# Ledger of designs, part 84: peptides against a protein of PDB entry 4XPM

Target 1, 160 residues: chain A of PDB entry 4XPM
Amino acid sequence: VMLHSKNVKGFLENTLKPYDLHSVDFKTSSLQSSMIITATNGGILSYATSNNDVPKNSINEINSVNNLKMMSLLIKDKWSEDENDTEEQHSNSCYPVEIDSFKTKIYTYEMEDLHTCVAQIPNSDLLLLFIAEGSFPYGLLVIKIERAMRELTDLFGYKL
Target 2, 67 residues: chain B of PDB entry 4XPM
Amino acid sequence: DIKGTIAFDTHGNVIESTGVGSQRIEDIGDLSKVTLDAEGFAQVQGDSLLVHLYKRNDITLAVYTSA

## One batch from the design tools (peptide; made by RFdiffusion4, then SolubleMPNN)

Design b2_p16_5_s4 (from b2_p16_5, 8 letters changed)
Fold by OpenDDE base, seed 5:
Structure b2_p16_5_s4 (fold): chain B 160 residues (1-160), chain C 67 residues (1-67), chain A 16 residues (1-16)
Amino acid sequence: as target 1 above (160 residues)
Amino acid sequence: as target 2 above (67 residues)
Amino acid sequence: MKEKLKALFDELLKEI
């Protein structure tokens, strides 16, 4: 079954779930946001965000649509710069990975007090973007996004 | 008697940390340089704690014990 | 200790 708009939304919502590592008794928070954006201009194609129990009425809320748009654009710009910078691709913030013989890169970016990671869906014009609290360790965040991308094979090679 | 753990990747980024390991994240720099045996194990003495290392598939697990 | 460490590692791998 191919991924449709509703399926993609559901997929992203599922990625919000926290880790609960029973082996070592380590738990994370839920992701704040999970998005698929365009690599060309950072436009949001689909997104999911964790809802707080207490309603918020501030336009500056981290999970507001406007905030998500701003963050996606900023991260896209940084990603684009790094993709054109050989030195940045060899930094500890860049993880070359291979999924089913397709090569891509995962980048980690700190945005204020948040931990983010972004990866180009292999051979596509799309980026997968995770936004987490600062307590979410980068190494685990990278593993999380790699595992998630393995479930998005329908989007491999997608061109706008 | 495990006092804590740190798991980290080849970039030195934390995967998980627990117990005393959560307060010893700065150890990753030195732990990443330790030479492992043929099975992927090593032991490092640090202050009052012994660190047991095991690495496989680009992930290193450090376990802190008193001995 | 090696066996315990390896077992713990294997359990961790199953969860991440």
Scores: peptide ipSAE 0.792, ipTM 0.957, DockQ to the pose 0.924
Fold by OpenDDE base, seed 1:
Structure b2_p16_5_s4 (fold): chain B 160 residues (1-160), chain C 67 residues (1-67), chain A 16 residues (1-16)
Amino acid sequence: as target 1 above (160 residues)
Amino acid sequence: as target 2 above (67 residues)
Amino acid sequence: MKEKLKALFDELLKEI
């Protein structure tokens, strides 16, 4: 089954939903942003962002989009560096994972006051990127992105 | 009576924290080094609290109680 | 206590 652009957008929007753990009475905020970017240039192919009641086509919205573009590029660059650095791949900020016999890595990055994590979609030229508030714990963020990638099998092996 | 919880992964990163556990994130360093029994359980005496540990599938849950 | 802890853990796993 082919994953259409509209379906990808809807998927990313669903990843924004917060955790509400009733078992231990713990809940998170929504993700600030969720996006699929190119591993080559950090270009945004699709994204979703939490609605901060910003009027459409406003200067604030434009600034928000521009900020996402900047963050995606910065994170892509850091990811690229780490993928070529054996030492960084063995740090506590790198999680090797296997999904459906495909190996990939999840990286966590502190970006100012935000918590981010990024992972290459298995055997693809694409990265999945989550941006959350600093209150969103990294361990849970890693679990979240791993679970999300398991639902993106249509993009496994996608080449630009 | 549970006073709080911390769940953390093998990298020492928090998955969740509640109650007194939210104020004791620094305990993860020591808790991660505790030897578990064959069933994955352990108990550690803290200051005035007892910490109950259970680990499975690379996730450790710490539960803080008064006794 | 062990049973309670395991039960809590199992419920947590279902939610994450």
Scores: peptide ipSAE 0.792, ipTM 0.957, DockQ to the pose 0.923
Fold by OpenDDE base, seed 3:
Structure b2_p16_5_s4 (fold): chain B 160 residues (1-160), chain C 67 residues (1-67), chain A 16 residues (1-16)
Amino acid sequence: as target 1 above (160 residues)
Amino acid sequence: as target 2 above (67 residues)
Amino acid sequence: MKEKLKALFDELLKEI
């Protein structure tokens, strides 16, 4: 099944759902945001947020979108730097992964008090970006984004 | 009689923590260095708690018990 | 305890 724009939005919204690990009685908060952005300039192609209390087309919504734009740009810049830095690629903040024979990397970044995770969708010009509260463990966040990327095979190889 | 748990990856990042494990995240540094047996198990005595370790698929689970 | 630990791990693995 092809992932169209509406399907992508719904997919991102679904990634917001928290973990509830009954095996060990551990639960997380929802992700604050989930986005697909361009690797070239950090432009947002699609996004979802857990902030549903903001009226549509309100000034608060505009401000929230602007904040996401800023964060996406900053993370894109950091990602770009790390992709050209061998040392950063061998740090504990970088997870090399292989999905269906495609290689990519998952990076964790601290953004103020937020935990973020970003990964290039394999062989594409797109990045998947998760933003969570500081209480969301990085190890689990990495697992979450890896699992999510495995469901985005339709975007593998996507070029702008 | 589990007092808590910690699960962590090969980078030392937490996957989950509960109970006393949530207060002992700093143990990951030492626990990651423990030699496991052929089946992926180990036990480490620490303070008044016993730590049971199991590792598989690059994930380590630590379970804290009183004995 | 090993059996219980492994079982717990297996359950956790199914959830993450």
Scores: peptide ipSAE 0.793, ipTM 0.957, DockQ to the pose 0.926
Fold by OpenDDE base, seed 4:
Structure b2_p16_5_s4 (fold): chain B 160 residues (1-160), chain C 67 residues (1-67), chain A 16 residues (1-16)
Amino acid sequence: as target 1 above (160 residues)
Amino acid sequence: as target 2 above (67 residues)
Amino acid sequence: MKEKLKALFDELLKEI
């Protein structure tokens, strides 16, 4: 499925959906958050969150958004460090992948008790970021974000 | 009957776990070192359970049974 | 058992 940039918000909403594996009796929670952020400064361009049952413009909403901003910045910083660290790129937290002849890397990061996964959208200034509960296994999270990136071809090569 | 499962990738990270497998995530370290046959299968005797392994395309599935 | 295991694996792959 080809995804246009104008539909990114809806796409991110859909990525929140949990896994329900029927082959084995295994279910996950929904993702906490799904974001597209800038690789330059960790700014959020688009996001979706599963916990948004708060009034618009409320203090609770503002606090939650601020939390996302902080997390995105921290993850961007760590990603940037790892991109300049050969050793980290060979750790179990780094998954080199190829999508339609484009090479990128998927990184897993523990953020307190949360499981996060981030990847540069191929040839772009953008990062795709998933934030999940600690019960969401990293291996599955990596698969999830890889599948998601394959649907973001319209963002390949996007420069700020 | 299947008592549980673990699926994991080449980095040793869990893809899924069920049943007794959910309580045996630490087995991945040893299971990842098991030599598989030409078809990608192996069997490993655990403490009280038999582990059936199948690996294809960088994913290993471990199935725990009583025998 | 091998066939059952392979079948289970194949079904799992379809879901992830």
Scores: peptide ipSAE 0.793, ipTM 0.957, DockQ to the pose 0.931

Design b2_p16_6_s1 (from b2_p16_6, 9 letters changed)
Fold by OpenDDE base, seed 5:
Structure b2_p16_6_s1 (fold): chain B 160 residues (1-160), chain C 67 residues (1-67), chain A 16 residues (1-16)
Amino acid sequence: as target 1 above (160 residues)
Amino acid sequence: as target 2 above (67 residues)
Amino acid sequence: LDEFIKEGLEAIKKRF
């Protein structure tokens, strides 16, 4: 089954759901945003946000979209710098992972009061980006994005 | 009785925290240095509470108890 | 993950 734009949007919306553990009394907030962006210039290909109660074409919606564009660009730039820095790749903010024999890296970045996590979809020109509140633990965010990326096999190897 | 928990990864980042564990995130630095036995267990005295450690598959679970 | 937490809690309970 091919992953079309509408399917990608729905997938990203599903990633917004909070992580709920039952063995212990622990439940996160929903992700603020979930995005697929280009690794080349940080352009947004698809996105989902938990703040959907904004009227369409309103000033608030425009500001929200512009904010996402800004964050995506900033995170892409930081990611690009780290991908060219061997020292940063060995920091505690970088998680090398392997999915179905494909290697990639997951990075955690603090953006103001937000916790973010970004990973290159294996062998592709695309990045998966999660933005969460500061209360969302980084270790769990990494697990969440890794598991989400395992469901995006249709995008593995995608080149612009 | 369990007073709280912390789960953390090999990078020292929190996965989950509950109870008193949520107030003792700074303990991860010391807990990560504890030598575990062959089965992946350890017990550490920490600030009036006893910490029980279990590690498997690169995840460490710390359970805080009074004794 | 939840399964791990559950298993860990049970393992610790048995060990200590």
Scores: peptide ipSAE 0.751, ipTM 0.950, DockQ to the pose 0.853
Fold by OpenDDE base, seed 3:
Structure b2_p16_6_s1 (fold): chain B 160 residues (1-160), chain C 67 residues (1-67), chain A 16 residues (1-16)
Amino acid sequence: as target 1 above (160 residues)
Amino acid sequence: as target 2 above (67 residues)
Amino acid sequence: LDEFIKEGLEAIKKRF
């Protein structure tokens, strides 16, 4: 099954859902945002947000999108730096993973009070980015993004 | 009775926490250093609480009990 | 993950 732009949007929207455990009394908040951005310049190709209270085409929506653009750019820059930093790649903020024989890395970044996680889609020019509240545990965020990335095989090898 | 839980990964990052575990995230540093038996279990006395550890597939579960 | 937690709880219960 091929992932088209609309399918990707729907996929990202689905990633926003909270993680609800039933074996113990534990449930997260929804992700604030989920995005696919370019690794080259941090441009947003697709995104989803939990902020459903903002009217479409409103000033508030524009400001929200602009904020996402800023965050995506900042995270892309940090990611780019870390990809060229051996020390950062060996920190507890970096998770090397292998998906279907493709190697990639998952990074966790604190953005103000938000918990973020970013990973390069294997062999592609694209990054998957999750933004969550500070109450969302990093370990779980990493698991979440890894599992999500495994569902994006159609984007593996995508070049701009 | 279970008073709380913490699950954490090999990087020391929290996966989940409940009950008293949510207030004892700082314990991960010490718990991660505990030597487990061949089956992946250990018990650690922490103050008034007993911590039961189980590790499998690079995830450690800590269960806090009064005894 | 939920299954792991469940299994872990049961395993601990049996072990201790």
Scores: peptide ipSAE 0.752, ipTM 0.950, DockQ to the pose 0.858
Fold by OpenDDE base, seed 1:
Structure b2_p16_6_s1 (fold): chain B 160 residues (1-160), chain C 67 residues (1-67), chain A 16 residues (1-16)
Amino acid sequence: as target 1 above (160 residues)
Amino acid sequence: as target 2 above (67 residues)
Amino acid sequence: LDEFIKEGLEAIKKRF
């Protein structure tokens, strides 16, 4: 069973929501963006952004989309390099995880002043990518993306 | 009285921080090296504050108090 | 996660 494109978009939009703890006075900002991209060329298959106040088809929207394309490509390239680098896979920025008997890795990357994390959807040609402000803790970002991937079982094993 | 908290993972990355904990993220390096008891607890001195540690399921919670 | 934090706070309170 494959997820409908609109359903994927809605899923990504939901991941933008801030993390709000109630046991302590801690709440994050919303994610800047959430994307599913191809592991082959970094192409964006679906995305959501917190900057929804930008008019449609405006130059600002185009610039925003272009920025996302740039970031997705850069992160894909870094991910590809790390997947072929044993040393990088043993760094503190790499989290090996297992979801429903499928193994994958979560990588954290600092992109200028932004905090990002990316993970291959298990056994697929797809990557899930979160981009957050620098105030968003990496440890929490990792937890967030892991739990998000657990909801994308329909994409497990997806090949282009 | 709790003055702040830090939660961090086994990679030393912050999960959450509050109060004075937000200003003491650099403590994670030393806190991660503290030997915990059989129940996952420890207490360490930190400047004028006490740090109470609790670790379970690869997450460490540090609670800063005056005593 | 919130449950863990709550658990930890209570556990620390009881332990110390």
Scores: peptide ipSAE 0.753, ipTM 0.950, DockQ to the pose 0.832
Fold by OpenDDE base, seed 4:
Structure b2_p16_6_s1 (fold): chain B 160 residues (1-160), chain C 67 residues (1-67), chain A 16 residues (1-16)
Amino acid sequence: as target 1 above (160 residues)
Amino acid sequence: as target 2 above (67 residues)
Amino acid sequence: LDEFIKEGLEAIKKRF
């Protein structure tokens, strides 16, 4: 199945859902945001947010979008730096992973009071980015984004 | 009687926490250093609680009990 | 993950 822009949007919206365990009494909040951005400039190609109670074209919506753009750019910059830093790649904030023989890395970044993680979609110019509340555990966030990335095989190798 | 749980990865990051485990995240540092037996188990006295460890597939589950 | 936790709980129950 080809991932059209509409399909990608829907996919990202689905990633917002809380992680609910049943073996123990544990449930997370929804992700604040889920995004696909460019690795080159941090431009947002697609995104979903859990807080959509803001009227469209309102000043508040514009501010919200601008905030996402800023966060995207900041995270892209950090990611770019870490990709050129051997020490950072060996920190506890970096998870080397392999998906279908493709190697990539998942990075966790604290942004103010938020927990974020980002990963390059294998062999592509794209990054998948999750933004969650500070209560969302990093270990689970990593698992979540890895699982999500495995569903984005159509974007593997995507070049701008 | 389980008082809480913590699951964490090899990086020491939390995967889940419940009950008293949510208040014992700082224990991960010590728990990660515990030598497990051949089957992946260990038991550690953690403060006033007993911590039961099980590790498999790079995930460690810690279960807190009173005894 | 939930399956792992469930299995772990049972394993611990049996072990201790």
Scores: peptide ipSAE 0.752, ipTM 0.950, DockQ to the pose 0.853

Design b2_p16_6_s2 (from b2_p16_6, 8 letters changed)
Fold by OpenDDE base, seed 3:
Structure b2_p16_6_s2 (fold): chain B 160 residues (1-160), chain C 67 residues (1-67), chain A 16 residues (1-16)
Amino acid sequence: as target 1 above (160 residues)
Amino acid sequence: as target 2 above (67 residues)
Amino acid sequence: LDEFIKEGLEAIKKKF
């Protein structure tokens, strides 16, 4: 079974859902955005955003998409820098992980007032990117993106 | 009588926080340095609150109580 | 995660 474009879109939309714990009174906001971008130039291959009252094809929607493009490029650049920086890879903002014998890294980045998390899909030219509000704790964001990547095995090894 | 909780990872990043725990995120720095017993537990006296620690699978849960 | 929190709360309750 292969992940098709529509399947990926639906997957990303599902990642937007808030994390709701029941053992304690804790619930997050929804993710603002979830994206798969290219590691080469930060191009967006697929994305999902939290539903708002922005009309389709409106100027506001276009502006939001443009903002996502900008953020994806900036995060890709930061990721690229960190992948070539041993010190950054040993900071508290970097989580080395192993999924099905594939090694990858999860990075957390503060983007203005937003909390972001990015990780290379194992052995691929693709990055998974989560963007959340500042109230979304980084530790939970890391757990969320790791578990999400475990469901993207069809994209492991994907080359452009 | 639980007053709040904090769960955090080995990087010191918050996973969840509730109650008074949400206002005491700065405690993670000290709590992460506490020596746990063989079963992964510890108890730390705070100012007016007692902190109960439980760690398993690289996640630490801190529970704040009045006693 | 939720299960961990639940188990932790119970474990702490039993321990202390």
Scores: peptide ipSAE 0.747, ipTM 0.950, DockQ to the pose 0.856
Fold by OpenDDE base, seed 5:
Parts: C-alpha cells; structure tokens; sequence
Structure b2_p16_6_s2 (fold): chain B 160 residues (1-160), chain C 67 residues (1-67), chain A 16 residues (1-16)
C-alpha cells in the first residue's frame, strides 16, 4: 500500500471528526486542524482544517495558513527541546507509546487557548499534529492521535 | 441514577466528563490516589455525591450518584 | 473506549 498526498489529505480530514461516545452523553468538537509536518523544520507537508469557509487566496485564508505555519514551527521547536530533555519526557504531558514494535512519544502542549498534541511518526522525519479547542480533553486527544498513528504505517521509517 | 461521569488516564488527564463530573475535574487528584480492590473497584464519598470507581487498562471511570 | 465505558458502567452497577 502506498500513501499518496491525496490519501494523506483525506486521512487528515477524517481525523478532524468529533469523538462521539454513545455509552454516555459525550461528544467533542471537531479538531481545529490536523497536520503532518517535518521534524526538522516544522514544514507542513499536509494539513486539514475545520474552517473550510474561508475563501481561497483571501487575506483571511493567508492569515490562517500563516498561523498554522507558525504553530507548526513553534510546536516542532518545543518537541525538539523535549526530545532532548529527560525531565520533560517524564512529565504528565508525555506519553510513551509503542506501535508495531516501534516506540514513539505523544506530547501535549497548550498553545494559548488551544489544546495540541504531537507525535513523531515512528522512525520517521515526520510529526503528526492535532490542534483542538481548549474544551477537548487531553486524555482523549492522546488516544485519538495514538490511534491515528496506527493507521499511518506507510509513513513509518519515512526519511526526507 | 447517574449524575455524571469522569474518565481519566494515569497521567490525570481527562478522557471524558459528563454531568456533574464536568464540574468536578479537580476530584481527579484525590480519586487517582484511592486504593482499588482486587477487581478494580472503589467507592468514595465526595461531598454530597457518591463516587463509584472502576479501573481497567490504565483508564479510570468515575461514576457520580446521589446514593 | 466506548466499549470500556459501557462495560465499566455495567460492572459498577453489578458491584454496587
């Protein structure tokens, strides 16, 4: 199976969907954005956003994309720092996980009023990044991104 | 007669909350310290509400009831 | 997760 750009985009769009529990009356908002970025520079390789009402090439769209670029860079920098910080790796904001014998970490970061989580796609130069509203609980966000990564096996080991 | 729920992970982060549980997220600190029985259960009096705990696979479910 | 919550609710009902 080969994961093409269009497949990645579609995948990320699907991750935007709310998490809806039926056993209890609980449903989240949609993710604000979902991205695959480079671990090296924080460059956005693919992204999806719930704000699809912004006209293309508009000043609002440009500002939105620029904001995503800024956030991705900031999160990449924070991730890079934490990957070299033993204390941060043992904080409650770091979740070591193992997927198909590959080890990675999920980090949660609060960015202003937003809840974010980021994880290195196993053995790759890529990061998966979720951005949600502050009402999205971190514990669930971690579960969501962990399960999403399990569907990205084609990107495991991907090097730029 | 469930008044609310909280599910949280071993990091103390919320997974879900409903009803009165949504207003009692601060309870997680104390609930995470409760000793569970061999089957993963516990019952704790939380102010005016009774909290029933169930933990399995590193997830704790707290159910708030009036009695 | 939903299954866990469901099973937990049932388990609690039986326990208490």
Amino acid sequence: as target 1 above (160 residues)
Amino acid sequence: as target 2 above (67 residues)
Amino acid sequence: LDEFIKEGLEAIKKKF
Scores: peptide ipSAE 0.747, ipTM 0.950, DockQ to the pose 0.849
Fold by OpenDDE base, seed 4:
Structure b2_p16_6_s2 (fold): chain B 160 residues (1-160), chain C 67 residues (1-67), chain A 16 residues (1-16)
Amino acid sequence: as target 1 above (160 residues)
Amino acid sequence: as target 2 above (67 residues)
Amino acid sequence: LDEFIKEGLEAIKKKF
């Protein structure tokens, strides 16, 4: 199935859902945001957010979008730095992973009170970015984004 | 009775925590250094609670009990 | 993951 823009949006919206374990009494909050951004400029190609209680075209919405743009840019910059830093790639904040023989890395970043993780979609100019509350465990966040990455094969090799 | 749990990865990052485990995240540092038996188990004293460890596929599960 | 947790709980129960 071809992953069109609308499908991508829907996909990202689905990633917002809380992680609910049943073997133990554990349930997370929803992700605050889920985005696909460019690795070059940190531009947002698609996004979903759990905070949708803002009127469309309102000043509050504009501010929210601007904040999202700022976060994406900052994370892209840090990601870019880490990709050129051998030491950072061997830190506990970096998870080398392999998806269908494609290698990529998942990075976790603390953004103020938020927990974030980002990964380059294999062989592409795109990054997948999750933003969660500080209560969302990093280990689980990594697992979540890895699972999501495996569902984005249509974007593998995407170049701007 | 289980008083809580912690699951964590090889990077020492939490995957899940429940009960008293949620208040003992700092234990991961020591728990990650515990020598496991051939089947991936260990039992250690963590403060006043007993900690049961099980590791498989790079994930460690810690279960806290009173005894 | 949930399956792992469940299996781990059972394994620990049997072991100890």
Scores: peptide ipSAE 0.747, ipTM 0.950, DockQ to the pose 0.834
Fold by OpenDDE base, seed 1:
Structure b2_p16_6_s2 (fold): chain B 160 residues (1-160), chain C 67 residues (1-67), chain A 16 residues (1-16)
Amino acid sequence: as target 1 above (160 residues)
Amino acid sequence: as target 2 above (67 residues)
Amino acid sequence: LDEFIKEGLEAIKKKF
């Protein structure tokens, strides 16, 4: 079964929801953005943003999209460098994980005042990327993106 | 009474923090080095507070109390 | 995760 673009968009929108714990008084903000990008050139295949109150086709919307494009490219480049750097793969910013017998890595990157997390969708040419406010804990961001990837099995092995 | 909490992973990254725990994120460095008992528990004295540790499945929960 | 936190809180309460 193949994921349709509409389904992927809806999935990403759902990942924006804040993490709300009830056992303790802890709740995060919504993710700023959630994206699926190409590992080859950082091109955005699908995205969702919590800043949806901007009018369509407005200059502010265009600027926000352009900002996402810039961030995706920067993160892709950093990810690519780290994938070719054994030392970086053993840093505390890299989480090796296994999902359904597929191995991948989750990387955390600080981008200015934002907390970001990126991971290659297993055996694919695609990356899943979360961007959150600086108040969003990295450990929780990693858990969030891992669980999200477990729901993207249709994209496992996807090649461009 | 619980004064705060910190949950963190094996990389030393925060998962959640509440109360006084939110102001003591720097404690993770030392807390991660604490030897736990066979059941995954430990108790550590931290400034004027006690820190109770529980670790399971690579996640450590620290609970701050006055006693 | 929430279940873990709940479990931990109860476990600590019983332990100490």
Scores: peptide ipSAE 0.747, ipTM 0.950, DockQ to the pose 0.833

